# Peptides against a protein of PDB entry 3T7K: the designs that were tried, part 44

Target 1, 248 residues: chain A of PDB entry 3T7K
Amino acid sequence: KAEKILARFNELPNYDLKAVCTGCFHDGFNEVDIEILNQLGIKIFDNIKETDKLNCIFAPKILRTEKFLKSLSFEPLKFALKPEFIIDLLKQIHSKKDKLSQININLFDYEINGINESIISKTKLPTKVFERANIRCINLVNDIPGGVDTIGSVLKAHGIEKINVLRSKKCTFEDIIPNDVSKQENGGIFKYVLIVTKASQVKKFTKLINDRDKNETILIVEWNWCVESIFHLNVDFTSKKNVLYQKK

## One batch from the design tools (peptide; aimed at target 1 G23 H26 L63)

Design b2_p22_1_s3 (made by RFdiffusion4, then SolubleMPNN; from b2_p22_1, 8 letters changed)
Fold by OpenDDE base, seed 1:
Structure b2_p22_1_s3 (fold): chain B 248 residues (1-248), chain A 22 residues (1-22)
Amino acid sequence: as target 1 above (248 residues)
Amino acid sequence: MIEELKKKNEKDLELAEKNQLK
């Protein structure tokens, strides 16, 4: 059926998209539209798997969803597109009125607001955002909204290798892991990096660390610090935004 | 069908906004 629909076009574009969706197309597409999209080089996946070599995300806007945050870790993210791309494409293809010899839909007209070429270019870098920031091992409190597994999965996608989950009420100094990064000459390395949810946790962890390892560097941040770092694909250590405690 | 997709996408956005990692 898709072949008959597409036969009216002299030339078919190959968009070469391997995409996931967030905030759109939750119910997917009908079989004919899936086949049409596939013939146009558009493959939509339900889940993110590294083996699929995903290069695109469909979303109506920037979202703090697992899929959106992880899409910024694609190697590279080629396109971040609004769902209107698919809608307009399918409209043109299903149109009976237009003696269209060619599909005239430009991907660049459907970019998600706030995902610019500067962001896209950073996804071509050989390193991940937290890797570049010399953050390899972090401590994460167990009461983090969204859950430690989801948050941890996002952080790992962005170059954090080890996530230590802290039971905030019961943890001791021995439960806190150091950020084991070899000192590169030009980068500030924090020995202890923690993501917390409450001011009481800041007080607790700062005390535990300072009492046992007084001369060490500490970075305590909110989840929003991680999100902002992901959205910019850059860690700004000069900013105090979402930083709860810093000892250099 | 396409108008249905648009309406569904509006609902999907609302759901996604609620389920964001805050």
Scores: peptide ipSAE 0.654, ipTM 0.961, DockQ to the pose 0.935
OpenDDE base, seeds 2, 3, 4, 5: peptide ipSAE 0.648, 0.651, 0.651, 0.649; ipTM 0.960, 0.961, 0.961, 0.960

Design b2_p22_1_s4 (made by RFdiffusion4, then SolubleMPNN; from b2_p22_1, 7 letters changed)
Fold by OpenDDE base, seed 3:
Structure b2_p22_1_s4 (fold): chain B 248 residues (1-248), chain A 22 residues (1-22)
Amino acid sequence: as target 1 above (248 residues)
Amino acid sequence: MIEELKKKNEEDLELAEKNQLK
C-alpha cells in the first residue's frame, strides 16, 4: 500500500533519521505510515538502545522525560524536531489534491525551540557532559522522585560511570562513595558528589563527610542541577543555581 | 519549591513510562 502511495512522487527524500518520540505519538503509527516513513529514511524506535545509533528525537518542546534527556547524549544528536514534521509530511503524502512531483518538507523548519546549533554541536564532542566535568561517581538518595533507576540511567548516558544509592534514613559515612577521578590540574574536582531531595539530607551528609573526611571537596546538588547541565551540555561550576552545598 | 519540582519531575517521568508501554 505504501509503495502505491509513494509512486506518485518522482523522487523521494532520504531524511536519514533514527528517532525516538517523547510527549507525542503515544498512539504510535499505523502500518502504512510506518512503511512510508521507512521508505523516506525515517525509522522510529520505541526505546533507546545504544546499538541503534539514534540521531533524532521528536518532541513538542524541551521535556524532562528520560527519552528527551538521553537524546542529548546521542552521538551525535543530528535533529531535535517537532512532531509536526511527521504530521505535515504524512499529510502531504496522503493528499490527493497536490500534483506534487516532490515532497517539500524541510527538517530545519521543525526544530524544537531551545535546541539550537550550539547544543547540537556539543553532541559531537568525544566526551559526555559529566565526563568533561570530572564527575564519574555520584551518590544518589533513594527517595528521589522519578526513581533511582530512571535517573541513574540518564546520568549514565551522560558519562556517570558509578551511581551509589544512599538510603537516606540509614546511611552512614561508609556508605558514601568518593568521586574517584585523577586530579587534573585545571578542573575543580569534587571528591564527594551527591544528588539529594531535602535540606535535611544536606545537613546529614555534610556532617557525616566533614566529621570523617575533613577538608575534602563536596558538591551537593538537586536533580535540576543535572537537568540544566544536560540541557546546556555543559556544567557551569560558577553557577549556584540548584547547588545546595559546595565546598571547594 | 522542592515539592513542586518533585511533582513536575514525576509527571514528566510518568508521561515517559506511558509512552514506553505502547
Scores: peptide ipSAE 0.027, ipTM 0.608, DockQ to the pose 0.068
OpenDDE base, seeds 1, 2, 4, 5: peptide ipSAE 0.025, 0.027, 0.022, 0.026; ipTM 0.605, 0.603, 0.607, 0.587; seeds 1, 2, 5 fail the geometry check

Design b2_p22_2 (made by RFdiffusion4)
Pose (drawn by RFdiffusion4):
Structure b2_p22_2 (pose): chain A 234 residues (1-94, 102-181, 189-248), chain P 22 residues (1-22)
Amino acid sequence: KAEKILARFNELPNYDLKAVCTGCFHDGFNEVDIEILNQLGIKIFDNIKETDKLNCIFAPKILRTEKFLKSLSFEPLKFALKPEFIIDLLKQIHQININLFDYEINGINESIISKTKLPTKVFERANIRCINLVNDIPGGVDTIGSVLKAHGIEKINVLRSKKCTFEDIIPNDVIFKYVLIVTKASQVKKFTKLINDRDKNETILIVEWNWCVESIFHLNVDFTSKKNVLYQKK
Amino acid sequence: SIEEDIEEDLKEAEEEAELWAS
């Protein structure tokens, strides 16, 4: 059936996209539209799996979804495209000349896309390997944790902020000895006291979640930035 | 119809972003 639709075409391009959509196409398309995309070398997965080697993301704009943030750890991310690409493509299908250059997500330029080829992850480059994360983090620890691990963090230690003692805090073994991601000023006081009491001379970095988000969007941890840094001792 | 769906999905993504930014 989709072959009939495509039998009208002398030659089909191979777009060679392995993509997820975020902020769009939340189920699929109709079955015909889907089979057409595969015939054009476009495959859209429901969720991100490291071994599918996704290289593309469809999104209306830069988004803070788990999918968009994780797409910045593709190896490599080759295309970040507006959904209008698939739309214009299927409109034409129903010769093919829709191109991969007229549909960039504004704000995601080549300089950033290219950093996904780097042999390191953003937090791995920043020597942020093991972190503590408060249990009450918005988005929940499982998701935030998955995004941070996708970007080079190896150990996520979750702290029940009200209950945790110093012994629950894990060092950042790879440089900050202790790295914590927190929600409340009430947590900054408790943690600086606990660590200062028990490990006075060591280094600490306490940041908000937004510090990690900015670092991912830039694919760089800027240690000279005070934005979203709640406490640091270096 | 696809555009409408995208608007709804985008709205949900914006709500998720507001939640994570809180």

Design b2_p22_2_s1 (made by RFdiffusion4, then SolubleMPNN; from b2_p22_2, 11 letters changed)
Fold by OpenDDE base, seed 4:
Structure b2_p22_2_s1 (fold): chain B 248 residues (1-248), chain A 22 residues (1-22)
Amino acid sequence: as target 1 above (248 residues)
Amino acid sequence: SYLEEIEKALKEAEEIEKERLS
């Protein structure tokens, strides 16, 4: 069926997109449209797997979803596109206007607002954002919205190697893991990095660490700190935004 | 700024996206 529909076109573009969707196309596509998209080099996957070598995200806007955040870790993310790309494409293909010899849809016209070339270019870097920031081991409170598994998965996609989940009410100093990275002379490495949700947790963890390891560096941040770092594909240690406690 | 654009987009998306990680 798809072949018959596409037969009217003399040349078919190959978009070479391996994509996931977030905030759009919740109901998926019918079999014919999936086949059409496949013939155009557009493969849409339900989930993110490294083996699929995903290079594209479809979303109406910048979103704080697992898929969107992880898409910024694609190697590289080639395109971040609005769903209207697919919609317009399918509309054009299904159009009965016989005179269309070619599909004339430009990917660049459908870029997600806020995901610019600068961001896309950073996805070509050989390192991940937190890796570049010398953050490889973090402590994460167990009551984080979205769940530790999902949040942890996002963080790992962006270069965090070890996620230590802390039971905020029961944890002791011994439960807190250090950010075990080799000291680079030119970059401040925080020995303890924690993502917390409440001010009470800040007080607790700062006390625990300072009482037992008084002179060590500590970074306590909100999840939003991580999100912003991901969106910028850069960690700005000069910013106090979403930083709850910092000891250099 | 880029950050402002993100913030705006996130705010607008709150009504659309149920799978948001906040």
Scores: peptide ipSAE 0.024, ipTM 0.569, DockQ to the pose 0.150
OpenDDE base, seeds 1, 2, 3, 5: peptide ipSAE 0.016, 0.023, 0.021, 0.023; ipTM 0.495, 0.668, 0.519, 0.667; seed 1 fails the geometry check

Design b2_p22_2_s2 (made by RFdiffusion4, then SolubleMPNN; from b2_p22_2, 12 letters changed)
Fold by OpenDDE base, seed 4:
Structure b2_p22_2_s2 (fold): chain B 248 residues (1-248), chain A 22 residues (1-22)
Amino acid sequence: as target 1 above (248 residues)
Amino acid sequence: DYKKEIEEELKKAEEYEKLLSS
């Protein structure tokens, strides 16, 4: 069926998209549309796997979903597109009226607002955002919304190597892991990095660390600090936004 | 209708985001 539909076009584009969707197309596509998309070089995957060499995200806007956040770790992310790209494409293809010799859809017209070339260009960097920030080992409270697995997976995709989950009510100083990064001369390395949800946790962890390791550097942030860092593909240590406690 | 689906899914995604941000 798809071949017959596409036969009316003299030339077919090859978009070379390996994509996941978030906030759109959860029910997928019908068999014909999937085949059409495949013939146009658009492959949509249900889940993110490194082996698939994903290069595209479809979403209506910037989202904080696992898929969206992880898409910014693609190597590279080539396109972040609105779902209207697919909709308009399929509409054009299924249209019987237009003797269209060519599919005339420009990918750039469907860019997600806020994902600009500056962001896309950073996905071509050989390092991940937290790797560049010298954050490799973090402590994560177990009561984080969304769950430690999801959050941890996102963080790992962005260069955090070790996620230590802290039981906020029962943890001791010995449960807190240091951010074991070799001292780079020019970058403020925090010995302890923690993602917390509550002010009480800030008080607890600062006390535990300061009582046992008083002179060490501490960074305690909200999840939003990580999200903003991901969205910018840059950690701004000068910003106090979403920083709950910082000791340099 | 993909458009309707997108609107519904967007709403769900926004609700999920609120949960994650809370």
Scores: peptide ipSAE 0.244, ipTM 0.836, DockQ to the pose 0.882
OpenDDE base, seeds 1, 2, 3, 5: peptide ipSAE 0.239, 0.239, 0.238, 0.239; ipTM 0.833, 0.833, 0.833, 0.833

Design b2_p22_2_s3 (made by RFdiffusion4, then SolubleMPNN; from b2_p22_2, 10 letters changed)
Fold by OpenDDE base, seed 1:
Structure b2_p22_2_s3 (fold): chain B 248 residues (1-248), chain A 22 residues (1-22)
Amino acid sequence: as target 1 above (248 residues)
Amino acid sequence: MYEEKIKEELKEAEEYEKLLSS
């Protein structure tokens, strides 16, 4: 069926997209449309796997979903596109009125607002955002909204190697892990990095660390600090936004 | 068909974002 529909075109573009969708196309595509997309070099995947070499995200806008946040870790992310790209493409292909011998849809016309070339260019870097920031091991409270698995998966995609989950009510100093990074000459390394949800946790963890490991560097942040760092593909240590406690 | 569903899916995603940002 798809071949018959596409036969009216003299030349078919190859978009070379390996994509996931978030905030759109949750029900997928009908059999004909998925085959059309495949013939145009557009492959849609349900889940993110490193083996699939994903290079594209479809979303209506910038979202804080797991898929969107992880898409910024693609190597590289080539395109972040609005779902209207697929809609307009399929409309043009199914149109009986268009005597068009060629598909004329430009990917660049469908870029998600706020994902610019500067962000795309950073996805070509050999390192991940938290790797560049010398954050290898973090402590994460177990009561974080969204769950430790989702949050942890996003953080790992962006270069965090070890995630220690803290039982916020029961944890002691011995449960807190240090950020074990080799002192490279050029960057401020925090010995303890923690993601917390409440002011009471800040008070607890600062006390535990300061009482047992005096004069060490501490960074306590909200999840939003991580999200902003991901959206910019850069950690700004000069910003106090979403930083709950910092000791240099 | 796809356009109507996208509006609903966006609302769901926005609700999820609110949960993660709270």
Scores: peptide ipSAE 0.295, ipTM 0.868, DockQ to the pose 0.912
OpenDDE base, seeds 2, 3, 4, 5: peptide ipSAE 0.293, 0.294, 0.286, 0.280; ipTM 0.868, 0.867, 0.864, 0.864

Design b2_p22_2_s4 (made by RFdiffusion4, then SolubleMPNN; from b2_p22_2, 11 letters changed)
Fold by OpenDDE base, seed 4:
Structure b2_p22_2_s4 (fold): chain B 248 residues (1-248), chain A 22 residues (1-22)
Amino acid sequence: as target 1 above (248 residues)
Amino acid sequence: SYKKRIEEELKKAEEYEKLLSS
């Protein structure tokens, strides 16, 4: 069926998209449309796997979903597109109009607002955002919304190597892991990096650390700090936004 | 239609985001 439909076109583009979707197409596509998309070089995957060499995200806007956040770790993310790209494409293909010589859809017309070339270009960097920021080991409270698995997975995708989950009510100083990064000359390395949800946790962890390791650097942030860093593919240590406690 | 589904899914995603941001 797809071949017959596509036979109306003299030339078919190869978009070479390996994509996941978030905030759109959860129910998938009908069999014919999937085949059409496949013939156009558009493969949509249900889940993110490194082996699939994903290069595209479909979403209606910037989202804080696991898929969207992880898409910014693609190597590279080539395209971040609105779902209207697929919709318009399929509409054009299914149109009963006479032999169209070419599919006239420009990918650039469907870019997600806020994901610009600057962001896309950063996905071509050989390092991940938190790796560049010298954050490799973090402490994460167990009561974080979304769950430690999801959050941890996102963080790992962006270069954090070790996620230590803290039981906020029961943890002691010994449970807190240091950010074991070799001192780079030009970058402020925080010995302790923590993602917390509550002010009480800030008080607790700062006390625990300062009582036992008084002279060490501490960074305590909200999840939003990580999200903003991901969205910019850059950590801005000069910003106090979403920073709950900082000791340099 | 795909459009309607997208709108519904967006709403769900936004609700989920609120949960993650809270």
Scores: peptide ipSAE 0.263, ipTM 0.856, DockQ to the pose 0.855
OpenDDE base, seeds 1, 2, 3, 5: peptide ipSAE 0.257, 0.259, 0.253, 0.259; ipTM 0.854, 0.854, 0.852, 0.855

Design b2_p22_3 (made by RFdiffusion4)
Pose (drawn by RFdiffusion4):
Structure b2_p22_3 (pose): chain A 234 residues (1-94, 102-181, 189-248), chain P 22 residues (1-22)
Amino acid sequence: KAEKILARFNELPNYDLKAVCTGCFHDGFNEVDIEILNQLGIKIFDNIKETDKLNCIFAPKILRTEKFLKSLSFEPLKFALKPEFIIDLLKQIHQININLFDYEINGINESIISKTKLPTKVFERANIRCINLVNDIPGGVDTIGSVLKAHGIEKINVLRSKKCTFEDIIPNDVIFKYVLIVTKASQVKKFTKLINDRDKNETILIVEWNWCVESIFHLNVDFTSKKNVLYQKK
Amino acid sequence: IEDLKKEIEEDLEKAEEEAKKL
């Protein structure tokens, strides 16, 4: 059936996209529209799996969804495209000349896309390997944890902030000895006291979740930035 | 095509609401 629709074309382009959508196309399209996209070398997965080697993300704009943040750890991310690409493409299908250049997500330029080819992840480059994360983090630890691991963090240690003792805190073994992601000033006080009591001469970095988000959007951890840094001892 | 645009607007609004909860 979709072949009938496509039989009217002399030649079909191979867009070669393995993409997820975020902020769009939350189910699929109709079956015909889907089979057409595959015939054009466009495959859209429901969720991000490391072994599908996704290279594209469809999104209306830069978003803080798990999918958008994880797309910045594709190997490599080749295209970040507005949904209008698929829309214009299917409109024409129903010769094919829709291109991959008229549909960039504003704010995601080549300089950022290109960093996804780097042989390292953003937090791996920053020597942030093992972190502690408060259990009450907005978005929950499983998701935030998945995003951070997708960006080079190997160990996520979850702290029940009200209950945890110093012994529960894991060092950042790879440089900050202790890295914590927190929500409340109430937590900064408790953790700096605990660590200062037990490991006085060591280094500490305490940041908000937004610090990690900015670092991912820039694919760079800027240690000279005070933005979203709650406490540091270096 | 119009339906896809509407769905995209709704999905975007949901994504913005989720981002505000962070």

Design b2_p22_3_s1 (made by RFdiffusion4, then SolubleMPNN; from b2_p22_3, 7 letters changed)
Fold by OpenDDE base, seed 4:
Structure b2_p22_3_s1 (fold): chain B 248 residues (1-248), chain A 22 residues (1-22)
Amino acid sequence: as target 1 above (248 residues)
Amino acid sequence: MEKYKKEIEEELEKAEEYEKSL
């Protein structure tokens, strides 16, 4: 059915998109539209799998969803596009009016606001954002909104190898893992990195660490610190935004 | 086409609600 619709075009673009959607197209596409998109080299996947070599995200704006945050870990992310790209594309294709010889849609006209070429270029780096920041092992409180599995999955996609889940009320110093990274000369390495939700947790963990390991470096942040680092594909250790406690 | 536009609005609202929970 799609072939008959597309047969009116002399030349079809191949967009070479392997995409996921977030904040759009939840109910998916009808069979004809999926077939059309597939013939244009646009493959939409329901879930992120590393094996699929995803290179695109569709979203109306920057979102804090698992899919959006993980899309910034794609190798590379080629395009972050508004859903209007698909809408306008399908609208042109279903239009009965013109012997349109060509589909003239520029992908750059549909870029998500705030995801620029500088961000896209950083997804071509051989390292992940937290890997570049010398953050390999973190402690995560178990009462984090969104859940430890979702948050942990995002953090792992961005180069955190080990996530230690802390039971905030029951944890001791022995439950806190160090960030086991070799001292590289040029980066602030924190021995203890923690993501927390409450000021009471900051007080608890700072006390536990300082009482047992007084001279060590500590970074305690909110989830928003991780999100901002992901959105910029850079960790700014000079910023105090979303940093609850820092000891260098 | 209208279906997809409506879905975008509805899913954006859900995503914004989810973001408020995070």
Scores: peptide ipSAE 0.220, ipTM 0.828, DockQ to the pose 0.897
OpenDDE base, seeds 1, 2, 3, 5: peptide ipSAE 0.216, 0.217, 0.215, 0.214; ipTM 0.824, 0.826, 0.825, 0.825

Design b2_p22_3_s2 (made by RFdiffusion4, then SolubleMPNN; from b2_p22_3, 11 letters changed)
Fold by OpenDDE base, seed 1:
Structure b2_p22_3_s2 (fold): chain B 248 residues (1-248), chain A 22 residues (1-22)
Amino acid sequence: as target 1 above (248 residues)
Amino acid sequence: MKKYIEEIKKELEKAEEEEAKL
């Protein structure tokens, strides 16, 4: 069926998209439209897998979903596109009125607002955002909204190697892991990095660490610090936004 | 065609609301 629909076009573009969708197309596509998209070099996947070499995200805007946050870790993210790209494409293809011999839809007309070339260029870097920030091992409280598995998976996609889950009510100093990074000459390394949800946790962890390891560097942040770092693909250590405690 | 596109647009509006925000 798709071939017969596409046969009216003299030339078909190859968009070379390997995409996931977030905040759009939850019901998926019908079999004919999937095949049309496939013939145009557009492959849509249900889930993110490293093996699929994903290069595109479809979303109406910047979202705080697992898929969107992970899409900024693609190697590279080539395109972040509005769902209107697919809608207009399928509309043009299914149109009986348009004597169009060619599909004239430019990907650049459908860019998600706020995902610019500066963000795209950072996805071409050989390192991940938290790797560049010398954050390898973190402590994450077990009561984090979204759950430790989802949050941990996003953080790992962005270069955090080890997620230590802290049982905030029961944890001791011995449960807190250090950020084990080699001292490279040019960057302030925090020995203890923690993501917390409550001011009481800040007081608890600062006390535990300072009582046992008084001279060490500590960074305690909210999840929003991680989100902002991901959306910018940069960690700004000069910003106090979403930083709950810092000891250099 | 118009109906199909309108259905897809409605599904898009619904989908934005349903996904878990972190």
Scores: peptide ipSAE 0.314, ipTM 0.835, DockQ to the pose 0.320
OpenDDE base, seeds 2, 3, 4, 5: peptide ipSAE 0.314, 0.312, 0.310, 0.312; ipTM 0.833, 0.833, 0.831, 0.834

Design b2_p22_3_s3 (made by RFdiffusion4, then SolubleMPNN; from b2_p22_3, 10 letters changed)
Fold by OpenDDE base, seed 1:
Structure b2_p22_3_s3 (fold): chain B 248 residues (1-248), chain A 22 residues (1-22)
Amino acid sequence: as target 1 above (248 residues)
Amino acid sequence: MEEYEKRNEEELEKAEEYEKSL
């Protein structure tokens, strides 16, 4: 059915998009439209898998969803596009009025606001954002909004290898893991990195660490510190934004 | 097309509500 619809075009673009959607197209596409998109080299996947070599995200704007945050870990992310790209494409293809010999859509007109070439270029780097920041092992409180699985999955996609979940009410010093990174020449390594939700947790963990491992380096942040680091694909250790405690 | 547009508006609203909870 799609072939008959597309037969009016002399040439079909191959967009070579392997995409996920977030904040749009939750119910997917009808059978004809998905076939059309596939013939144009647009493949939409329900879930993120490394094997699929995803290179695109569709979203109406920058979102804090798991899919959006993970899309910034694609190797590379080629395109971050508004859903209007697909809508306008399908509108042109279904239009009976225009003897369109060609599909005329510029992908750059549909870029998500705030995802610029500087962000896209950083997805071509051989390392992940937290890997570059020398953050390999973190401690995460179990009462984090969004849940430890979702948050942990995003953090792993961005180069954190080990996530230790802390039972905030019951944890002891022995439950806290060090950030096991070999001292590279350039950049301060924090021995203890923690993501927390409450000021009481900051007081608890700082006391536990300082009482048992005196003079060690500590970084305690909010989830928003991680999100901002992901959105910029850079960790700014000079910023105090979303940092709850820092000891160098 | 209108169906996708409407659904996307509803999905964006849900995503924004979810983000307010995080």
Scores: peptide ipSAE 0.348, ipTM 0.887, DockQ to the pose 0.847
OpenDDE base, seeds 2, 3, 4, 5: peptide ipSAE 0.347, 0.342, 0.344, 0.342; ipTM 0.888, 0.886, 0.887, 0.885

Design b2_p22_3_s4 (made by RFdiffusion4, then SolubleMPNN; from b2_p22_3, 6 letters changed)
Fold by OpenDDE base, seed 4:
Order: C-alpha cells, then structure tokens, then sequence
Structure b2_p22_3_s4 (fold): chain B 248 residues (1-248), chain A 22 residues (1-22)
C-alpha cells in the first residue's frame, strides 16, 4: 500500500533517521505510515539499544525523560526533531494532489527548541560527558526519585561505568566506592562522587568519608546537577548550582 | 493525522508525569 502512495513522487528523500520518541507517538503508527516512513529512511524504535545506532529523537520540547536524556548520548545525535516533522511529512504524502516532484520538508524547520548545533556538535565527541569530567564511578542513594535503574541507565549512557547504590540509612564508609579514575595530570579528580536527595545524607556521607579518609576530594550533588550536565553536554565544576558539598 | 496530534497532547502529559519523577 505504501509503495502505491509513494509512486506519485518522482524522488523520495532518504532521511537516514533511526529514532526514538518521547512525549509523542507512544501509540505508534499505523502499518501504512510505518511502511511509508521506512521507505523514506525513517525508522522508529520503541526502546534505546546501542546496536540500533540511534541518531534521532522526536519530542515536542526538551523533556526530562529517560529517552530524551539518553538521546543526548547518541553517537552522534544528528537530529532532535518535533513530531510535526512526521505529521507534516505524512500529510504531504497522503495529500490527493497530483504528481509532486519532491517532498519539500526541511528538517531544520522542526528542530526542538534549545537543542542547537552546539549541543549536536558535542555528541560527535569521542567521549561521553561524565567521562570527560573524570566521573566513572559514582555512589547513588537508593531513595532517589525516578529509581536507581532508570537514573543508573541514563548515567551509564553518559559514560559512568560503575554505579554503587547506597542504602542511605544502613550504609557505612566501606559501602562507599571511590571514583577510580587514573589521575590525568591536569584535572582535579574527585575521589568520592555521590548523588543524594537530602541534606541529612550530605551530613552522613561527609562525616563517614572525612572520619576515615580525611584528606580526600568529595563531590556531593543532586540529580539535577547530572541533568544540567547532560543537557549542556558539559560538566561545569565552577558552578555551585545543584552542588551540595564540594571538597577540592 | 488528527489521531497523531491528539496523541501528542496526551503523551506530553505522560511525559510530564515521567519528568516529575526524574
């Protein structure tokens, strides 16, 4: 059916999009529209898998969803597009107008506000955002909103290799893992990196670490610190925003 | 086409619910 619909075009674009959707198209597409999109080189996936070599996200705006946060880890993220791209594309294709020579849709007209070329360019870097920041091993409190699995999955997508889940009420110093990164000569590596939710956890962990490992560097942040770092694809260690405790 | 537009509004609400948890 799709072939018959597309046969009225003299030329078909190949968009080469391998995309996930967030905040749009959760019910998917009808079979004909999937076939049309596939013939245009637009493949929509339900879930993020590294093997799929995803390069696109569809969303109405910047969203703080697992899919959107992970899309910024794509290698590269080529496009972050509004769902109106697909809607307008399918409208043109389903239009009963005579032989259209070409599909006239520019991807740039559908860019998600706030995902600019500066963000896209950073997704072409050979390293992930937290890898560039020398954050490879973190401690995460078990009572974090969104859950340790979701947050952990996002953090791993962005170059955190090891996530240690801390039982905030029961944990001891021995439960806290160091950020085991080989000392790069020019960057202050935090030996202990922790994501916490409460000021009581800051007090607890700072005490545990300082009592047992008094001279070591500590970074304690909120989840929002990670989110801001992801959305900027850069860790700003000069910012105090969402930093609860820092010892250099 | 109208289906997909309505779905976007409903799905944006679900996405905002996910955002509230993350």
Amino acid sequence: as target 1 above (248 residues)
Amino acid sequence: MEKYKKEIEEELEKAEEEESKL
Scores: peptide ipSAE 0.406, ipTM 0.919, DockQ to the pose 0.839
OpenDDE base, seeds 1, 2, 3, 5: peptide ipSAE 0.401, 0.402, 0.402, 0.406; ipTM 0.918, 0.918, 0.917, 0.918

